# Ledger of designs, part 100: peptides against a protein of PDB entry 4XPM

Target 1, 160 residues: chain A of PDB entry 4XPM
Amino acid sequence: VMLHSKNVKGFLENTLKPYDLHSVDFKTSSLQSSMIITATNGGILSYATSNNDVPKNSINEINSVNNLKMMSLLIKDKWSEDENDTEEQHSNSCYPVEIDSFKTKIYTYEMEDLHTCVAQIPNSDLLLLFIAEGSFPYGLLVIKIERAMRELTDLFGYKL
Target 2, 67 residues: chain B of PDB entry 4XPM
Amino acid sequence: DIKGTIAFDTHGNVIESTGVGSQRIEDIGDLSKVTLDAEGFAQVQGDSLLVHLYKRNDITLAVYTSA

## One batch from the design tools (peptide; made by RFdiffusion4, then SolubleMPNN)

Design b2_p18_3_s2 (from b2_p18_3 with S3A V14I T16V Y17M)
Fold by OpenDDE base, seed 1:
Structure b2_p18_3_s2 (fold): chain B 160 residues (1-160), chain C 67 residues (1-67), chain A 18 residues (1-18)
Amino acid sequence: as target 1 above (160 residues)
Amino acid sequence: as target 2 above (67 residues)
Amino acid sequence: VLAPTGVPDLSNPIPVMP
């Protein structure tokens, strides 16, 4: 299995797009951030953000990346706890799903004023993480991340 | 565009609310009576807002939009 | 810092764009 940074980055950028229902006139905001992180340490392998107005290598960019690092670590830690907690896995914030023949779980977390959802890419050491504004319904985030994961089959089974 | 949301259970208890939904908790009484289709979906006009209803696992999500 | 949401599972019935 090969992880191509450019391809993954492009994929994550595409996930930033608003959720748009096919049959109804309903549109969400764009995701704030989309990331692939390691399940082991919460390290960011790839990320995309809607705020593209920050110059590269600027202090603001560094701060933004640091914020993402912090959030990824926190979410990874919470995810790890939940993966080891039967009660949390049966909460309404945990969505077991099956993609093809692979099983995974999607978790939704409120983080400050943000709506987040995270899912382990099936059989991998990777987590897909979406961060959105509070106006983005969790249920739609779940749908979005599930659909997104279906496009990441190349990463299924990826081990660090 | 989303103006707000309400999530509620079969007893009408608020699980979560955002935006205009936080100001329209009283709508739960009416929303809970709306007949959903086989996919657990319905749309209903509420004043100047359109409400999109999604129900699964005995929890209903109401999404308020302008149209 | 992170809290559960209790949001319903809507992942199946609603079509979405990739």
Scores: peptide ipSAE 0.023, ipTM 0.516, DockQ to the pose 0.063
Fold by OpenDDE base, seed 4:
Structure b2_p18_3_s2 (fold): chain B 160 residues (1-160), chain C 67 residues (1-67), chain A 18 residues (1-18)
Amino acid sequence: as target 1 above (160 residues)
Amino acid sequence: as target 2 above (67 residues)
Amino acid sequence: VLAPTGVPDLSNPIPVMP
């Protein structure tokens, strides 16, 4: 059973929320963007952004979406290269994780002044991508995306 | 909200810095001396900012917040 | 609601994308 588009969109919107440690007074900024993209082409299947001030179908929205498309493609390309490079997979920017016996890797990338992290949804042709401000620690992004992937089990093994 | 971060190794080398952390590299000397709890955590007051320290695998992350 | 818990993982050296 696949997640419906609306459900995925809602999920991604929820991931935009700040990292908040309840045990201490610690809270990050919201994510700038959260996306599910194809691992093959970097195409955006679903996305959410913290900037909701842009009218639908406006020129500004189109430009914003185009920017997301560009970023997703760049990250996908880098991810693809790393997935084919054993050394990169053992670098400090690669975090192997296991979710319910499914193995995947989380990569962190700096893009301009933004902090990004990306992970392949286990055994799928899909990537989950978080984009945040530079104030968002990479380590926290890693934790956030790992926890998020645990909620996407329906997408495990999905092939395009 | 987070105002900045510094990540540094056991030798005090900067791994990364963001925000106000980029302007507070000199804090590493003091931060490296802070006693951490069993989970590798501590909080210290630095000027007008609260610093949250996290250490694991010989890397320390300092997160600067207003509170 | 999805929320991280526990002690956060630390940042590692980050490659810069072009």
Scores: peptide ipSAE 0.060, ipTM 0.574, DockQ to the pose 0.045; fails the geometry check
Fold by OpenDDE base, seed 3:
Structure b2_p18_3_s2 (fold): chain B 160 residues (1-160), chain C 67 residues (1-67), chain A 18 residues (1-18)
Amino acid sequence: as target 1 above (160 residues)
Amino acid sequence: as target 2 above (67 residues)
Amino acid sequence: VLAPTGVPDLSNPIPVMP
């Protein structure tokens, strides 16, 4: 199975869309960022951001990417730590899920004033990472990322 | 603190679940019988948790909290 | 049945990253 960069980028862009609760009068903001990163080093394989008004190759773009790199590394490190900690896996911030007989875990983390959610793509060396504003409820992030993971079956089992 | 959620339709089909809600799908039978107010809201006690119900457009969202 | 509430805050307890 191949990683198609264009398809992955488009997928991540779609995940930026707000979560619209049809059962209640509530709609979230867009995600700040959506990324696929390596579980080994936290390297960014693909990403999408809501603030695309920054000119390409500008210093602001570079700074933005560098910030994403920093955040991805921090989250990867925390994820790695939690994956080796049984207690953390049983906290209210960890959601075990099963998708098409594949098991994975969803973690929620607060990072500064941002709400983040990360999950390992089943049986892969990849993590899906959502970064949102503080107004985005964690519960909805979990729902959002679980649904997104179901659309990434082509990446299940992907090894670096 | 929210412990989990369940969203279900008028037929009792699970649309989505998270947290403790994923382990309490059987609650849908009881939750579907709860009388909602004119705005589609209700609160009920479910075991040790408080359940907040929100219904709109035939979709019911159950939010499980400690209080 | 208790009093109705508004839109819920779907926030879970989470760890804070340094």
Scores: peptide ipSAE 0.033, ipTM 0.520, DockQ to the pose 0.021; fails the geometry check
Fold by OpenDDE base, seed 2:
Structure b2_p18_3_s2 (fold): chain B 160 residues (1-160), chain C 67 residues (1-67), chain A 18 residues (1-18)
Amino acid sequence: as target 1 above (160 residues)
Amino acid sequence: as target 2 above (67 residues)
Amino acid sequence: VLAPTGVPDLSNPIPVMP
């Protein structure tokens, strides 16, 4: 299985988008970040962020990427712990789902003032990770990531 | 699998509707009574469809999906 | 440090009462 980085990047960018209403009084926030990371070491294979106003190769960009790396690693570690903990797998923060006969789990984590959601792409060594502001309901995050994974069938079974 | 949406205010007035939501305006009466969680979210079952509720700034968005 | 959210399971929708 070959990962086409451009296609994956575009996919992740699309996941950032909120649902748009005609009324300006109500609009969901965009995701802060969307990432595909390795389940083994939390390495970022691809990412998208809503704040694209940072010039490339700037110190601010480096800091932003470093922050994503840190968050990715922390979430990967927590995910790994939970995957090895039966009690955590049965908590209300774990959502078992089945996509085309493939089973996986979605986890929600609060990280400071951010809402995060992570799921293993079925039968793969990859994790899909969403990071949003606190105004983004966890329930909607779970729905969003489940739907997103349904569009990543080409990555099912991907091994490093 | 979004089948439709309804956005309504605290008075039950329709702000926006799409898809099957446009045909289910009568659901607002029941949807407005649903208890939301601390994040302003809930899921309720309506006939063959699952309704996802999201309330913010006194506006409720109902998203209809397949169960 | 990451913390669990305690959000209810999406698999348990609340029935709409007629």
Scores: peptide ipSAE 0.026, ipTM 0.596, DockQ to the pose 0.038

Design b2_p18_3_s3 (from b2_p18_3, 6 letters changed)
Fold by OpenDDE base, seed 2:
Structure b2_p18_3_s3 (fold): chain B 160 residues (1-160), chain C 67 residues (1-67), chain A 18 residues (1-18)
Amino acid sequence: as target 1 above (160 residues)
Amino acid sequence: as target 2 above (67 residues)
Amino acid sequence: VLAPTGVPDFSDPRPVMP
């Protein structure tokens, strides 16, 4: 399986869009960040962020990327712990799901004032990670990430 | 395991439905009567499924899960 | 430190739909 960085980047950018119920007064904020990271080391393979006001190669950009790296590593570590903890897998913060006969788990985590959601792309060494503001309901994040994963079938079974 | 969703307004009109939610539109009548907490959330048991309710701006989202 | 959240925690028994 070949990963096309441009295609993945575009996909992640699309996931940033708010959950919008058309023609009704219900719309979330945009995701702050969307990432595909490695399950092994938490390395970022691709990412998108709603904060596009940062000039390229600026100190602020470096800081933002570093922040993403830190968050991805923290979430990866927590995810790894939970994947090895039966009790955590049975908590209300873990959502077992099945997509086209592939099983995976969605986890929701609070990180400071942010709401995060992470899921292993089925049978892969990759994690999909959403980071949103505290106003973004966890339930909607779960729905959003599940729907997003359904569009990543090409990455199912991807091994590093 | 998420089985489906229903989004509905204060009049019980379906805004969106997915999965098993599409087959359980009739649940809106009962779901609309559920008392929500101060943050607009609740959980109710519907047969073998657990329904998670989220209400904001007069829109209620029901998420059906196995647990 | 990351804290798991998931769905809201309710102390009261869950209502049962008819």
Scores: peptide ipSAE 0.108, ipTM 0.556, DockQ to the pose 0.031
Fold by OpenDDE base, seed 1:
Structure b2_p18_3_s3 (fold): chain B 160 residues (1-160), chain C 67 residues (1-67), chain A 18 residues (1-18)
Amino acid sequence: as target 1 above (160 residues)
Amino acid sequence: as target 2 above (67 residues)
Amino acid sequence: VLAPTGVPDFSDPRPVMP
């Protein structure tokens, strides 16, 4: 199994789109960030952000990437703790799901004023991470990330 | 993935319906009694459909999906 | 006819920094 960076990047960019129910007058904000990170060290393999007006290689870009690195590490650490804690796995912020016979868990985490959602890509060493504004309901984040993972079957079982 | 929707007010009046939701207006009675979380969200299931509920500004939106 | 799915409360997230 290979990670196709360009394809993954495009996928993550698409996940940034709001949860939009076309049939009704309801629309969320766009995700702030969408990331695939390693479950081992929280390293970023791919990412997308809604703030696209930052010049490449600028100080602002570097700062934004560093912020993503910090957030990914923090979330990875919390995720790791929860994966080793039975009580946390049965809390109201952990959602077991099954995709094509593969089982995984979705976690919702509050990070400052942001709403985050993270899930291990089934049987892989990778985590999918969504970061949204506080106005984005956690329930919709969970649905969004579950649906997104169904499109990442090529990464199922990916080992570092 | 979305099979239909129902939007209704606090009195159970239909504001809008689409797809299978148009054929399940009677669900409003049960949907209005569902306990919502702190953000106004909940999930319930009926027969082969999963219903995603979101209430905002006294309007409840029910989204019907197969899973 | 309709029943809860059994999924946890979505609005009960854990702090990243406990």
Scores: peptide ipSAE 0.063, ipTM 0.689, DockQ to the pose 0.023
Fold by OpenDDE base, seed 4:
Structure b2_p18_3_s3 (fold): chain B 160 residues (1-160), chain C 67 residues (1-67), chain A 18 residues (1-18)
Amino acid sequence: as target 1 above (160 residues)
Amino acid sequence: as target 2 above (67 residues)
Amino acid sequence: VLAPTGVPDFSDPRPVMP
């Protein structure tokens, strides 16, 4: 199994799109960020952001990347704790799902004023992470990330 | 993976419908009785489909999915 | 700071619609 950075990047960029039900009134905002991170260290393997107006190698870009790095690490840590906590796995913030006979869990977390959703790519050392504004309903985030993971079958079983 | 949708107002009037939702307008009666969470969200099992409900600004959107 | 959202569990939908 090999990660193709360009393909993954394109995938993540597509996930940024609003949850569009072809109903203008119910269209969500775009995701702020979409990332694939390592479950072990929270390292970012690939990411996409909606606001790419920052010039490359600028101070603002560095700050933005640092922010993503911090968020990913925090979420990874929380996720790791929850994966080792039976009570948390039975909370209303944990959603067991099955994708093509592969089992995983989706977690929703509030981070400041942001809505986040994270899930382990089945049998892998990777996590898929969505970060959205508070206006993005958690329920829709869960649906979105579940559907997105169905498109990442090539990463199932990926080990670092 | 959306099979269809229904959007309806507080009076049960259909605002829009798509896919299987267009054939399930009668579900509005039951859907309108579902208790929503603090964000106006809920899930209801119906037939072989799962219905995701989201209410915002007095409009309820029902999304029909397989799971 | 991360906190649970309290969103209803997708694995436990509300009663079956008639």
Scores: peptide ipSAE 0.055, ipTM 0.605, DockQ to the pose 0.039
Fold by OpenDDE base, seed 3:
Structure b2_p18_3_s3 (fold): chain B 160 residues (1-160), chain C 67 residues (1-67), chain A 18 residues (1-18)
Amino acid sequence: as target 1 above (160 residues)
Amino acid sequence: as target 2 above (67 residues)
Amino acid sequence: VLAPTGVPDFSDPRPVMP
């Protein structure tokens, strides 16, 4: 299994799109960020952000990346704790799912005013992480990330 | 993906319906009893269709999809 | 600070009618 950075980046960019119910007056905002991080130390392997107005190599870009690094580490730590806590795995914030006979769990976390959702890519050392504004319903985040993971079968079983 | 919709008020009155929703007005009784999350969202299985529920300002919207 | 959301499990949707 090989990670193709361009393909992964493009995938993450596509996940930023709003959840849009075309036939009804309901549309979410875009995701703030979408990331693939390591389950071992929370390192960012790839990311996409809806804020594309930041010039490259600017102080604002650096601050943005640093913020993503901080968030990824915090979420990885919380995820790791929950993966070792039976009670948390049976809480209302944990969603066991099965994709192509592979089992994984989706977790929803509130981080300040942001809504986040994280899941281990099945049998891999990787986590998929969505960060959205508070206006994005958690239920839709869960649906979105589950459907997104179904398109990442090439990363199933990926080990660092 | 969307097969139909039903919008109803707190009294179960139909505000609007479209597609398969127009043929499933009787579902309102059961849909009104579904526990929603803190943001007014729920998802339930109805026959061969998946139903997405959204409640805002005392109006509930049911969206019927294939998945 | 991270906190659980307490959102119901929608990965296994409940039947609308029994």
Scores: peptide ipSAE 0.050, ipTM 0.713, DockQ to the pose 0.043

Design b2_p18_3_s4 (from b2_p18_3, 7 letters changed)
Fold by OpenDDE base, seed 2:
Structure b2_p18_3_s4 (fold): chain B 160 residues (1-160), chain C 67 residues (1-67), chain A 18 residues (1-18)
Amino acid sequence: as target 1 above (160 residues)
Amino acid sequence: as target 2 above (67 residues)
Amino acid sequence: MLAPTGVPDWSDPRPVMP
């Protein structure tokens, strides 16, 4: 299976959209960031961010990317720890899910004032990572990421 | 994916409904009794449908999806 | 009758950092 950068980037950009419950009063904010990272090293393969006001090649862009790298690494490390801890896998922050007979887990993590959730793309070396503002309910993040993963069947079983 | 919705107030009055939600107004009685988490969210199972509850500003929105 | 799904409480996330 080939990863097409353009297609993946477009997918991630679409995930940034708020969770629309068909009611303005219940509409969430957009995701701050959406990323596909490696489960092995936490390296970013693709990312999208709602902060589009940063000029390319600017110092601010570099800082933004560096921040994403830092967050991805931290979350990857925590995820790795949890995946090797049976007790953590049974905590209230771990959601086992099954997509087309493939099993994976969704984890929710608080990071400063941000709400994050991460899930391994089934049977792959890849993680899907959502970062949102604190106003984005964890419950909706879980639903959002589960639904998003259902659209990534081409990446199921992807190995580095 | 979304099969329907119901929005209702603290008195159980229907504010709006769509899709299958329009045919399930009777669910408000049970939905109003569901304990919500700290963020005003809950998920319940109803027959073949999942119901996602989100409460904000005294309005509860129920979203019906496939199980 | 509607019933809880049994899904864990997602409002209680673990911290990434101690």
Scores: peptide ipSAE 0.041, ipTM 0.692, DockQ to the pose 0.022
Fold by OpenDDE base, seed 1:
Structure b2_p18_3_s4 (fold): chain B 160 residues (1-160), chain C 67 residues (1-67), chain A 18 residues (1-18)
Amino acid sequence: as target 1 above (160 residues)
Amino acid sequence: as target 2 above (67 residues)
Amino acid sequence: MLAPTGVPDWSDPRPVMP
């Protein structure tokens, strides 16, 4: 399977949109970041962020990317730990899901004041990672990432 | 994949309904009794549908999706 | 009749760092 960077980038950008419950009062904020990372090293294959007002190659951009790299690595490490821990897989922060007969798990993690969720793309070496503000309910994040993952069937089974 | 919605107040009064939600107003009785998490969220099942509940400012929104 | 799905409490996330 070939990863088409442009298509993936566009997809991730679309995931940044708020989860709309069909009511303004229930509308979430936009995601801060959406990423596809490697399950092996936590390397970022593609990402999208809100607040794209940072000039290219600026110090702020570099710092932002570095921050994403660090968060990616930390979440990958925690995810990897949980995948090897039966108790963690049965915790209140792990949600098994099935997409087209493919099984995966969604994990929610708190990172400072941010709400994050991550899921392995079924049978792949890739993780989909959402980072949102604390105002974004975890339950809605889980729904959002599950629905988004259904559109990534081309990446199912992707191996590095 | 949303099949419908119901929004209701603390008294069980319908504020709005769409899709299958309009046909399931009677569910409000059960939905109002569901224990919500700390963020005002819950998930319950009914028939072949999954119901996602979110409560904010004394208004509960139920979203019906496929199970 | 509606019933709980058994889905975990989504508001109780784990920290990334122990």
Scores: peptide ipSAE 0.039, ipTM 0.697, DockQ to the pose 0.022; fails the geometry check
Fold by OpenDDE base, seed 4:
Structure b2_p18_3_s4 (fold): chain B 160 residues (1-160), chain C 67 residues (1-67), chain A 18 residues (1-18)
Amino acid sequence: as target 1 above (160 residues)
Amino acid sequence: as target 2 above (67 residues)
Amino acid sequence: MLAPTGVPDWSDPRPVMP
């Protein structure tokens, strides 16, 4: 399985879009960040952010990327702990789902004032991670990431 | 994919409906009784559809999706 | 630090019986 970086990047950028119900007056904010990270070390393979108005190679950009790296690592660590904890897997913050006969789990975590959601891409060494503002309801995050996961079938079974 | 929606107020009055929601106005009676989480969310199952509930500002939005 | 959200398990929806 090949990771097409451009395609993945484009996909992640698209996931940043607000949850928008066109039929009614209901729309969330954009995601702050969308990432594919390694389940092993929390390393970022690809990412997209909503605030891209930062000059390239600027200190602000570096800080932003470093922040993403830190967040991804923290979430990966928590995810890893939960995957080895039966109690956590039965908590209200764990959502077992099945996509085309592939099983995975979605976890929601509060990180400071941010709402985060993470899920292992089925049978892979990869995690999909959404980071949103606190105004983004967890319920919608879960739905959003599940639906997004269904579009990543090419990454199912991806091993590092 | 969204199959339909219903938006209703605290009195069960339909504010708007779309898709399959337009044919399931009678669900409001049951949907209004569903216990919501701290953020005003719930998910319930009806027939072959899932109903995602979100209540905000005294308006409840029901989104019908495939099960 | 990360904290549980307490959001209900959406994989176990409650039945709606019209």
Scores: peptide ipSAE 0.034, ipTM 0.730, DockQ to the pose 0.040
Fold by OpenDDE base, seed 5:
Structure b2_p18_3_s4 (fold): chain B 160 residues (1-160), chain C 67 residues (1-67), chain A 18 residues (1-18)
Amino acid sequence: as target 1 above (160 residues)
Amino acid sequence: as target 2 above (67 residues)
Amino acid sequence: MLAPTGVPDWSDPRPVMP
């Protein structure tokens, strides 16, 4: 299985788009960040951010990347703990889902004032991670990440 | 996969419906009684369909899916 | 009759940090 960085980057950029409820007067903000990270170490394989107007190699860019690294590691650690705890898997923050006969779990986590959602790409060593503002409902994040996961079938079963 | 939708107000009046939702207007009575979470969400099972509920600004949206 | 699915509460996330 080949991981094409350019294609993945484009995919993640598309996931940044807001969730638009057409039947009600409600539209979310864009995601702050969207990432594919390793389940083993929390390393970032690809990422997209809504704040792309930062000059390359600037201090602000470095800080933003460092923040993403920190957040990804923290969420990976929490995810790993939950995956090793049967009680945590039955908590109100764990959503088992099935995509084309493949099973995975979606977790929602609060990080300071941010709303986050993470899911293991089925049978893979990869996690998909969404980070949004506090105004983005967790329920919509869950729906969004589940739908996004359906577009990542090429990564199902990917092992490092 | 989305099979249909219903949007209704606090009085149970239909604002719009699509797909299978157009044939399930009678569900509004039951849907209006469902306890929502702190963010206005809930999920309920109806026969072979899963219903996702979201309420905001006194409007409730019900999305019918197979799963 | 519609009934709860048993799906967890979407609005009850766990904290990453205390």
Scores: peptide ipSAE 0.098, ipTM 0.694, DockQ to the pose 0.022

